# Peptides against a protein of PDB entry 2AZE, part 1

No score or structure here was measured in a lab: all are predicted.

Target 1, 148 residues: chain A of PDB entry 2AZE
Amino acid sequence: AQECQNLEVERQRRLERIKQKQSQLQELILQQIAFKNLVQRNRHAEQQASRPPPPNSVIHLPFIIVNTSKKTVIDCSISNDKFEYLFNFDNTFEIHDDIEVLKRMGMACGLESGSCSAEDLKMARSLVPKALEPYVTEMAQGTVGGVF
Target 2, 101 residues: chain B of PDB entry 2AZE
Amino acid sequence: GRLEGLTQDLRQLQESEQQLDHLMNICTTQLRLLSEDTDSQRLAYVTCQDLRSIADPAEQMVMVIKAPPETQLQAVDSSENFQISLKSKQGPIDVFLCPEE
Below, numbering starts at 1 at the first letter of every chain, in headers, positions and changes, except where a header shows other numbers.
Peptide ipSAE was made for these designs. It is ipSAE averaged over its two directions, with the distance scale d0 held at 1.0 Angstrom where the peptide's residues are scored. Compare it between designs on one protein only; published cut-offs may not apply.
A fold fails the geometry check if it doesn't show the stated peptide or something in it is severely misdrawn.

## One batch from the design tools (peptide; made by RFdiffusion4, then SolubleMPNN; aimed at target 1 V73 D75, target 2 S79 F82; its pose is not in this set)

Design b1_p12_1_s1
Fold by OpenDDE base, seed 5:
Structure b1_p12_1_s1 (fold): chain B 148 residues (1-148), chain C 101 residues (1-101), chain A 12 residues (1-12)
Amino acid sequence: as target 1 above (148 residues)
Amino acid sequence: as target 2 above (101 residues)
Amino acid sequence: KILFGNNKLKLK
């Protein structure tokens, strides 16, 4: 029947929407964990050093990273007011956001790839509200979706 | 029947989505709290050592760009053209290079 | 190699 067909289409639409929201939630969780872990690390480091780092020795979020071979020649043009930049490279480059950097630093505890150790998972769980802990566990096991 | 089965499936999916929305709200709230906490923002930084750890400093040059919100970034990476264009509307853009040592 | 008026902006 046409009604059943319409409902099947709607079912598929909802499944896709849920999948999208799951991906969004996972990213938000990773961002939260990475951020809190970074803050915690730096707080501890500053306490041990009994001082904050020099202002010009660190980069605060947000930022983006551009990396390329050290052999790459880069021509840079900057407007007088520094509102406009133009970079020309003679070879390929990569762009990464700050979240990607934090992930590569291990700030997300390997949760992004489901490669958490037991200790990593424990850390990850400790950095989220209780309601999110089951989802973190599922992410670590690669079994996302079981909570629903 | 088939209709009843599909109707039940849709109800179950609705419940699942509601649970998902709830979790997303919790997570979004936590992120807002972090963004509003001045001390957290002060401690939200990476070092040159961190940046060198994500790319081989012997082979890669790492450039850091700090741009105001709403900055437009255009990148072209092809065999014919390798270019990054930045256009800010709200303030100056800062660019930093990570030292090798 | 970055060329911008013979200047490099580096972290201090």
Scores: peptide ipSAE 0.030, ipTM 0.901, DockQ to the pose 0.177
OpenDDE base, seeds 1, 2, 3, 4: peptide ipSAE 0.028, 0.027, 0.023, 0.027; ipTM 0.899, 0.898, 0.891, 0.898

## One batch from the design tools (peptide; made by RFdiffusion4, then SolubleMPNN; aimed at target 1 D97, target 2 T71 V76; its pose is not in this set)

Design b1_p14_3_s3
Fold by OpenDDE base, seed 3:
Structure b1_p14_3_s3 (fold): chain B 148 residues (1-148), chain C 101 residues (1-101), chain A 14 residues (1-14)
Amino acid sequence: as target 1 above (148 residues)
Amino acid sequence: as target 2 above (101 residues)
Amino acid sequence: SSVKVTVRTLKRRI
């Protein structure tokens, strides 16, 4: 009886750990797709333009963005060596990392929300190794969460 | 019996976790390859047009922060205080504004 | 193009 209870506790711990790893794997897949898709887009654009963009016109990863109303007053203090920044706002703001920006740009093909068209899914699958394709399909179908 | 069933379940869960670990290793390997490829890193950028597409500077000011790894970011967003603090230990922090057009 | 912030202290409305 006690042995069975111990195994049931262990079972639950393993299930929770698997859930965490599933979430991490999904995020890693989305990052991979987004990065590769971004690189492909920019490569194609530069080929069409026959030149790279001006250096001050692009923002290389990694980065973070902060957005707030254009009416928001911002007080910024910067240390002499630029190692420290302090921003004070008089209203609410939003912070987004580069991965979230790429997702909102559609670089993850809508896979992050399970909103892939047939073409989006084809693109997503083409940007991952073969071993990951079944998982991408499950993400698109919203069937991730089961145990293999 | 119950004990036998639980034992079998645990073995199956172990196999499932090993499969996940394998897939995660594949993903991390791919990401490392991207980070090590100079051409890929050169092409890993967004434009001001991209940023305007997700947050129009006509309505929202967009500020871009470029900071070294392990930079500390602390944010307070409450009715009494709206603040962002940045502290780098590995180099200077750069901040850019995205123009409206 | 992006504009780099170079001032030590600023108060900005937009």
Scores: peptide ipSAE 0.032, ipTM 0.887, DockQ to the pose 0.030
OpenDDE base, seeds 1, 2, 4, 5: peptide ipSAE 0.026, 0.027, 0.026, 0.026; ipTM 0.882, 0.884, 0.885, 0.885; seeds 1, 2 fail the geometry check

Design b1_p14_4_s4
Fold by OpenDDE base, seed 3:
Structure b1_p14_4_s4 (fold): chain B 148 residues (1-148), chain C 101 residues (1-101), chain A 14 residues (1-14)
Amino acid sequence: as target 1 above (148 residues)
Amino acid sequence: as target 2 above (101 residues)
Amino acid sequence: SEKIILSKTIKKRI
């Protein structure tokens, strides 16, 4: 019947939305862990050094990283107001956002790839509210994906 | 019947989505707390040493882009075109290089 | 005319 068909369409719509939200939640958790871990690291480091680092020696979030061979020729065109940039490369390049940088730094404790050690998992759990701990555990085990 | 089964499925999916939304709200709240905490924002940084550990400037040039919110980035990486375009609507974009050791 | 491999808008994470 048409009514059943309508509900089946809605069912599929909701399933897809849930799937998307699961992905978003995982990313949010990773961001939370990465940020808190970064802040914790830097706080500890500054305490040990008894001072903050020089202002020009650090890069505050947010940022984007572009890396390429040192031999790559880059042409840059900038608008007068610096609102627009155009970079032309003569070879391949890589782009990484700040979150990816943090992940590669280990700030997400390897949770992003499900490769957490016991200590990494302990750290990850300590950086999220209690309500999120079960989900962190599932992420570490690679068992996220079911509808709960 | 089929209708009743589908109706039940939708109710279950709604409950699942509500739980998911709740968890997402918790995450968003935590991120907001970080953004509103001045000390946390002060400590939300990486160093050039951190970047060197990921992309060694001895082998690669590392460009840092500081762009305001709502900046659009488009990149093409193909055999015939290697290009990055940035368009900001909220202010100037800052670009600098990570120095070598 | 070419495939864009990355298109992102930088936004606040809240």
Scores: peptide ipSAE 0.092, ipTM 0.892, DockQ to the pose 0.621
OpenDDE base, seeds 1, 2, 4, 5: peptide ipSAE 0.042, 0.031, 0.036, 0.038; ipTM 0.885, 0.885, 0.885, 0.884

## One batch from the design tools (peptide; made by RFdiffusion4, then SolubleMPNN; aimed at target 1 I95, target 2 T71; its pose is not in this set)

Design b1_p15_1_s1
Fold by OpenDDE base, seed 5:
Structure b1_p15_1_s1 (fold): chain B 148 residues (1-148), chain C 101 residues (1-101), chain A 15 residues (1-15)
Amino acid sequence: as target 1 above (148 residues)
Amino acid sequence: as target 2 above (101 residues)
Amino acid sequence: MILHGRFSKKKTILK
C-alpha cells in the first residue's frame, strides 16, 4: 500500500513536469517559427528591392517595445554612461518583448492561438524540422497532451 | 494489479518525457543555429511599419529599447505610479522612438 | 551624473 502511494506521488510529479515541458516546447516552437518566418520575409523583401533597407530604418532583435498614449508625458532620467534609465509616466503604458511583437505581426502563423488556416499551418510546418511537424499539427488542433 | 498498473503508467510517462526532451533538444538546436548564422542575424529585424501595426504612432507613442543581455527591467503600472527602470550590467542601453509618420 | 528631460526630446528617431 505504501509503495503504491509513493508511486502515485511520483506519477503526479511527472505529470506536472511533463506539462511544464510541453508549455516550454510550444513556446520554443513558436519562437523558431516566428524567427525563421521573419528572416524569410526580410530576405525576400530585400531580394525584391535589390538592396537592404537603410540601417536606421530597422530594429534588429532582440528588443523591447514600450507604448503609451501619444498624450502621455514621459520624464526620463539617464545615467551619464547610459547604463541606467528611469522613465516616469503620467499614465499607463504597455511593454512587449520582441517575441510578442512577432506573434502579433503574424510571424508565428497564428499557431500561438491555435487559429491557423490551412495555409498558415502549411507555412508553420515548413519552418520546423520534420520531427517537430507532428507537434506543430497538434498545437494547431489544440490537442497537445491529449494522452495525459 | 494496482502496483503493476502504476509501474506501467510511470514507464509510459518516462517515455513521454523522453520524447519531449528530444523534441526540445531539436528545437533549441535550431534556435542556436539561427543565432550563429550571420546572415540570419542580419535579417532578424522589424521595421517601423511593423511596429505601427502593433501600436500605431498616430494614437500611441512607440519606444524601442535595445539593451544588453541580463539587463534588469522593473515596471510599475498603477494609479499612483507609472514607472520603468532599466539597469544594465554589460553595456549602454539604446532607446529609439518610432516616428509618427 | 544623471540627465533629466522629456523622453521624446532626447531619443533618436528612426528613419
Scores: peptide ipSAE 0.030, ipTM 0.883, DockQ to the pose 0.036
OpenDDE base, seeds 1, 2, 3, 4: peptide ipSAE 0.026, 0.028, 0.025, 0.026; ipTM 0.883, 0.883, 0.880, 0.883

Design b1_p15_1_s4
Fold by OpenDDE base, seed 4:
Structure b1_p15_1_s4 (fold): chain B 148 residues (1-148), chain C 101 residues (1-101), chain A 15 residues (1-15)
Amino acid sequence: as target 1 above (148 residues)
Amino acid sequence: as target 2 above (101 residues)
Amino acid sequence: MKLHGRFSKKNVVLK
């Protein structure tokens, strides 16, 4: 009885660890898809335009964005060397990392929300190594972690 | 029996975890390759049009922050305080505004 | 030394 109890505890521990790794893997897959899709989009766009965009018209990764209402008053303190910034707002703000921006742009093909069209899923699969394709399919179907 | 069943479950879970680790290694490798590829780095950018699709500058002020690695970001968002602090150790921080156009 | 003021385009690095 005690041996079985010990194994049950271990089973639960492993299940929780696996769930964490599943979440991490899904995020890594989304990042990979988003990055590759962004690069592909921009490559195609530059080819069509026959030139790269002006340097001051684009923001290279990595970055973060902060957004707030246009009515929000923002006070900013900046060090002379620009090593330190302090922003004070009179109302709420939002912070998003570049990956979240890419997701909202659709660069992850809607895979993050299970909102993939057939073409979205095809694109997503094409942007990952073969070994990851089954997992991408599971993500699109919402079946990841079904056994856990 | 119960013991045999649990033992088998643990073996299956071990196999599942090993598979996850393998897939994660593949993903990590791909991301590393992207970060090391000069052409990919050059093409890894967003435009103001992209940012407008996330938050309309007509309604929202959109600020982009480019900071060196290991930059510390602290944010407070409460009814009493709304603050963002940035401290870089490896270089200057650049801040950009997305124009409303 | 830190510069203080209301956030504006003048406080933003333009590239």
Scores: peptide ipSAE 0.039, ipTM 0.892, DockQ to the pose 0.038
OpenDDE base, seeds 1, 2, 3, 5: peptide ipSAE 0.036, 0.038, 0.030, 0.034; ipTM 0.890, 0.892, 0.884, 0.890; seed 1 fails the geometry check

## One batch from the design tools (peptide; made by RFdiffusion4, then SolubleMPNN; aimed at target 2 L73; its pose is not in this set)

Design b1_p16_2_s2
Fold by OpenDDE base, seed 4:
Structure b1_p16_2_s2 (fold): chain B 148 residues (1-148), chain C 101 residues (1-101), chain A 16 residues (1-16)
Amino acid sequence: as target 1 above (148 residues)
Amino acid sequence: as target 2 above (101 residues)
Amino acid sequence: TKKYRIVHPFAKLVPL
């Protein structure tokens, strides 16, 4: 019947929207974990060293990274006001945002790839509100969205 | 019947979505609080050692770009063109290289 | 060609 057809369409729409929200939530969780873990690490390190790192040795968030082979020739043009940059490369390059950098550093405890140990999972859980812990567990197991 | 089944499915999906919305609100709140905390922001940094761990300066050149919000980045990575264009509307852009290279 | 914008407070590359 037409009514059933309409409900089927709505069902599919809702399923897709839920899937999108699941992806967004996972990313938000990873960001939270990575950021808190980074701050925690640095706080501890500074306490142990009894001093902050030299200003020119650190980069504060937010930032992006561009990397390429050391053999790559780069031509850079900068406007006088530094509002515009143009980089020309003679070979391929990679661009990463700060969250991706944090993930590669292990700040997300391997949760992003399902490669977290029991200790990693414990750390991840400790860095989120209790309401998010079950979802973190699902992420670690790779079972998010499996119920749909 | 089919109608009853679909109706039940939609109800369950609504509950699932509401749960997701709630969790997302919690996450968003946490991130906002972190972004507003001065001490957290002071400690939110990476070192050249960190960057080396993800891209070895012995093999890779690593540039760090700090740009104002809403800065546009256009990248072309093809066999014919390899280019990055940055355009800021809110202030100057800074580009850094790791000094430990 | 990829076009991105940087989103604060975390630097995220978001497609334009």
Scores: peptide ipSAE 0.062, ipTM 0.882, DockQ to the pose 0.855
OpenDDE base, seeds 1, 2, 3, 5: peptide ipSAE 0.032, 0.214, 0.021, 0.021; ipTM 0.884, 0.900, 0.873, 0.874; seeds 1, 2, 5 fail the geometry check

## One batch from the design tools (peptide; made by RFdiffusion4, then SolubleMPNN; aimed at target 1 D97, target 2 P69 A75; its pose is not in this set)

Design b1_p17_7_s2
Fold by OpenDDE base, seed 5:
Structure b1_p17_7_s2 (fold): chain B 148 residues (1-148), chain C 101 residues (1-101), chain A 17 residues (1-17)
Amino acid sequence: as target 1 above (148 residues)
Amino acid sequence: as target 2 above (101 residues)
Amino acid sequence: SKLKAISERLNKRLASL
């Protein structure tokens, strides 16, 4: 029947939307964990050193990084007001945002790849509100694909 | 029948999506709290040592870019050309190299 | 693409911080 077909279309639409929101939620959780873990690490480090790091030795979020071989030649054109930059490379490069950097630093406890140890999982759970803990567990197990 | 089954499925999916929305709101709230806390923002940084740990400056040049909101980033990485374009709308862009040591 | 995702995410976060 036409009515059933309409509902099937709607069902598929909702399933796809839910899948997208699941991905977005996972990313938000990873960001929260990474940020809180970073702040915690730095707070502890500054307490142990009894002073903050030198101003020119730290990079505050947000940022992006570009890395390339030291042999790569880079030409840079900058507007007078520094609103526009153009970089030309003679070889390949990589671009990473700060979130990816934090993940590679282990700030997300390996949760992003489901490679967290029991201790990492415990840390991850401790950095989110209680309502999010079950989802963190699912992420660690790789079982988020289900609809709840 | 089939109609009743589909109707029930849609109701269940609606409840699931509402739960996801709720969890996302919780996450967004937590992130906003971090952004509004001056002490947290002061401590939200990485060091040159951190960057060296993920990209060895002995072999790699590491460039750091800090740009205002709504900055456009375009890049081409192919055998024919390698280019990055940045266009800010709200202010100047800051670019610097991460020291090797 | 990865670059598009980075750009969109960056702009959103920059506005929030």
Scores: peptide ipSAE 0.099, ipTM 0.902, DockQ to the pose 0.331
OpenDDE base, seeds 1, 2, 3, 4: peptide ipSAE 0.021, 0.094, 0.064, 0.055; ipTM 0.879, 0.900, 0.896, 0.894

Design b1_p17_8_s1
Fold by OpenDDE base, seed 1:
Structure b1_p17_8_s1 (fold): chain B 148 residues (1-148), chain C 101 residues (1-101), chain A 17 residues (1-17)
Amino acid sequence: as target 1 above (148 residues)
Amino acid sequence: as target 2 above (101 residues)
Amino acid sequence: GFKVHLKNRKDLKVTVK
């Protein structure tokens, strides 16, 4: 009885760990798709333009963005060496990391929300190794979570 | 019995986790390869137009922060305080705006 | 370029510490 209880605890522990890893894998897949899609987009754009963009016209990853109303007053304190920044806002703001930006740009092909068109899914699958394609399909269908 | 069933479950879960770990390794390897590819990194950028599509500077000011790895970011967004603190130990932090264009 | 430093914003107050 006690042995069974111990194993049940372990079972639940492993199930939770697997669930966490599944979430991590999904995020990693989204990152991979987003990055590769971004690179592909930019490569194509540069080929069409026959030149790279001006150096100061692009923002290379990684980055973070902060957005707030254009009416928001911001007080910024900066150390002399620019190692420290302190921003005080008089209203709410939003913070987004680069991955979230890429997702909102559609670089993850809508896979993050399970809203992939046939073309989106095809693109997503093409941007991952063959071994990950089934998982991408499951993500698109919202069927991730089963024991495999 | 119950014990045998649980034992079997644990074995199956172990196999499942191993498969999951394998997939994760594949994925992390791909990401690492991307990070090591100079051409990919050169092309890993967004434009101001991209940012406008997310937060239009006509309505929202968009601030970009580029900081060294492990830079500390603390944010408070409440009715009483609206604050962002950045502290880097590895170099200067670059902050700039995406203009409304 | 598209980069504009915060000091150029009218709604920003920059203090060097």
Scores: peptide ipSAE 0.023, ipTM 0.873, DockQ to the pose 0.035
OpenDDE base, seeds 2, 3, 4, 5: peptide ipSAE 0.021, 0.021, 0.022, 0.020; ipTM 0.872, 0.872, 0.874, 0.871

Design b1_p17_8_s4
Fold by OpenDDE base, seed 2:
Structure b1_p17_8_s4 (fold): chain B 148 residues (1-148), chain C 101 residues (1-101), chain A 17 residues (1-17)
Amino acid sequence: as target 1 above (148 residues)
Amino acid sequence: as target 2 above (101 residues)
Amino acid sequence: GFKVHLKNVKDLKVTVK
């Protein structure tokens, strides 16, 4: 019947919305873990060194990274007020946001790929509120996607 | 029958979404707390060593771009055009080069 | 230092190799 058809359409709509929210939540969790892990790492490092790093030796978030072969020629044009930049490369380049950098640094404990050791998973769980721990576990197992 | 089944499914999906919303709220709250914590922000940095682990300056040229929020980034990476355009509305953009090791 | 600023010059065109 038409009523059932309408409900099926609604069902599909809700399923898609849930899927989108699941993806968003996973990303948020990864960000949280990465940030907290980074902060924890740096705090420990500074404690061990008994001093903060030199100011010009670190880059604070947020940032993005652009990398290319050292053989790549880059032409850069900068506006007077530095509000506008134009980079022209003679070869391919890569862009990475800070979260991606943190992930590649291992700050997300490999959870982003569902490839974390038991120790990594333990760390990841320790960096989220208790309510999020089950979801972290599911992410690690690659079993996220079910309906609650 | 079919109607009852669909109705039940929709109810279950509603509950699932509510649970997701709750978890997202928790997560968002945690991120906000991090952003509001001065000490955490002070410690939210990467080092040259970190960046070298991502792209070795011996082989790759690495630029770090710090841009204000809402900065427009346009990138073209094709066989005939390799370009990055940045346009800020809220302040100056800073660009740094990572030195070779 | 780790951070090397691109020089802030008006109408700057810089070629980096």
Scores: peptide ipSAE 0.027, ipTM 0.882, DockQ to the pose 0.037
OpenDDE base, seeds 1, 3, 4, 5: peptide ipSAE 0.023, 0.023, 0.026, 0.024; ipTM 0.877, 0.873, 0.881, 0.881

## One batch from the design tools (peptide; made by RFdiffusion4, then SolubleMPNN; aimed at target 1 H96 D97; its pose is not in this set)

Design b1_p18_1_s4
Fold by OpenDDE base, seed 2:
Structure b1_p18_1_s4 (fold): chain B 148 residues (1-148), chain C 101 residues (1-101), chain A 18 residues (1-18)
Amino acid sequence: as target 1 above (148 residues)
Amino acid sequence: as target 2 above (101 residues)
Amino acid sequence: SKSITMRVDKFRGKLVLS
């Protein structure tokens, strides 16, 4: 009886660990797809333009974005060495990391929400190793969550 | 019996986790390859136009923060306090605004 | 440290905060 109980506890622990890893894997896959898709897009764009964009016109990863209303008043304090910043806003703001930006740009092909067209899914699959394709398919279908 | 069933479940979960670990290793390897490829990193950028698609500077101020790894970010967004604190340990932080258009 | 208080609607063009 106690032995079974111990095993049940262990079972639950393993299930939770697997669930966490599944979440991590999904995020990693999305990052991979987004990054590769971004690189591919930019490579194509530069080829079409026959030149790279002006250096000051692009933002290389990594970065984060903060946005707020134009009506917002911002107080910014910067240390002399620029190691520390303090921003005080008089209204709400939003923070987005570069991955979130890429997702909103569609670089993850809508896979993050399971909202992929056939073409989106094809693109997503093409940007991952073959071993990951089944998982990408499951993500697109919203069927991820089972135990292997 | 119940014991045998649980034992079997644990075995299956172990195999599942091993498969999951394998997939994660593959994915991590791919990301590492991207990070190590100079040309890929050169092409890993967004434009102001891209950012406008996220938050149009016509209506929103869009601030870009470039910070070294391990930079600490503290954010408070409440009715009583709206604050962002950045603390870098490895170098200066760059902050700039995207132009409206 | 340097402190700057600004209204967001004053921001025009690409501005580096320093």
Scores: peptide ipSAE 0.024, ipTM 0.877, DockQ to the pose 0.037
OpenDDE base, seeds 1, 3, 4, 5: peptide ipSAE 0.021, 0.025, 0.022, 0.019; ipTM 0.875, 0.876, 0.866, 0.867; seeds 3, 4 fail the geometry check

## One batch from the design tools (peptide; made by RFdiffusion4, then SolubleMPNN; aimed at target 1 Q24 L28 Q31 R104; its pose is not in this set)

Design b1_p19_6_s1
Fold by OpenDDE base, seed 5:
Structure b1_p19_6_s1 (fold): chain B 148 residues (1-148), chain C 101 residues (1-101), chain A 19 residues (1-19)
Amino acid sequence: as target 1 above (148 residues)
Amino acid sequence: as target 2 above (101 residues)
Amino acid sequence: SVYNFTLRPIRSKPIHLKL
């Protein structure tokens, strides 16, 4: 009885760990797709323009975006060495990670929400190694979650 | 019996996790390669136009934070306090606004 | 709510996000 109980605890632990890893893998896949797609987009755009964009016109990864109403009052304190910033807002704000920005730009091909067109899915698959393609397909179908 | 069944389950889960770990290793390897590729890093950018699709600067202030790796960002968003704290240990932090036009 | 982020370039592991 005690032995079985121990194994049941271990079973549950492993199931939870697998679930956690599945989520992590999905996020990593999305990051990979989004990044590669972004690079591909920009490469093509620069080729068409025959020149890169002005240096100060682009924001390289990584970055964080903070947005708030233009009416929001923001007080900012900065250390002398600019190692530390403190922003105080008088109203709510939003923070977006660069990955989230890319997702909203469609760089993840809608895979993050399982809303991929046939073309989106084709693009997504093309941006990952072969070993990950089946998983991408499962993500698009929303069938990820089963223990394989 | 029950013991045998549980043992079998654990074996199956182990195999599943091993497969999962393999996939994760492949993925993380790809990401590392991308992080080390100079050309990819050069092309890894968004424009203010891209950001306008996320938050229109006509209505929203869009602030961009560029910070060294491992910079800590703490944000408090509540009725009592609205605050963002940034702390870097590796270098200066750059903050700028995305223009409206 | 309180959010904690860790800024990194291209991520080789899941982003650390603490809510």
Scores: peptide ipSAE 0.036, ipTM 0.882, DockQ to the pose 0.396
OpenDDE base, seeds 1, 2, 3, 4: peptide ipSAE 0.032, 0.033, 0.032, 0.033; ipTM 0.880, 0.878, 0.878, 0.879; seed 1 fails the geometry check

Design b1_p19_8_s3
Fold by OpenDDE base, seed 3:
Structure b1_p19_8_s3 (fold): chain B 148 residues (1-148), chain C 101 residues (1-101), chain A 19 residues (1-19)
Amino acid sequence: as target 1 above (148 residues)
Amino acid sequence: as target 2 above (101 residues)
Amino acid sequence: MKEKLQRIERQRQLRALAS
């Protein structure tokens, strides 16, 4: 009885770990697709323009953005060495990391929400190694989550 | 019996986890390749137009934060307190408004 | 906001694994 109970505890631990790894894998796949798609887009754009974008017109990864109303009053305190920042707002704000920005730009092909057109899915599959394609397909169909 | 069933389940779960680990290794390898490719990193950028699609500077102020790895980010967004705190241990933090603003 | 920050932190950790 005790042995069975111990195994049941271990079973639950493994199930939870697998669930976590599934989520991590999905996010890693989304990152890979988003990054490769972004690079591809920019490469193509620069080739068409026959020049890189003007300085100060682009933001390289990684980054975080904060947006708030233009009417929001912001007080900023900065340490002398710029190691520490403190911002106080008089109204609500939003924070977005670069990955979220890329997703909203469509760089993940809508795979993050399972909202992929046939063309989006084709693009997504083309940006991952063959071994990951089945998982991409499952993500697009919303069938990820089972134990395999 | 029950013991045999549990033992079999654990073996199957182990195989499933090993497969996940394999796929994750493939994925992380691809990401490493991207990080090691100088040209890819040069091309890993968004434009101001891209950011406008997320938060239009015509209506919203957009602040960009470039922080070193392991920078601590804390934020409070409540009716009584709206605050962002940044603490870096590996270098200075760069904060600027979206260039198009 | 707390959940958002946790997500950002998780993303950072995943990148660290890939670097």
Scores: peptide ipSAE 0.364, ipTM 0.924, DockQ to the pose 0.838
OpenDDE base, seeds 1, 2, 4, 5: peptide ipSAE 0.024, 0.362, 0.022, 0.022; ipTM 0.880, 0.925, 0.879, 0.880

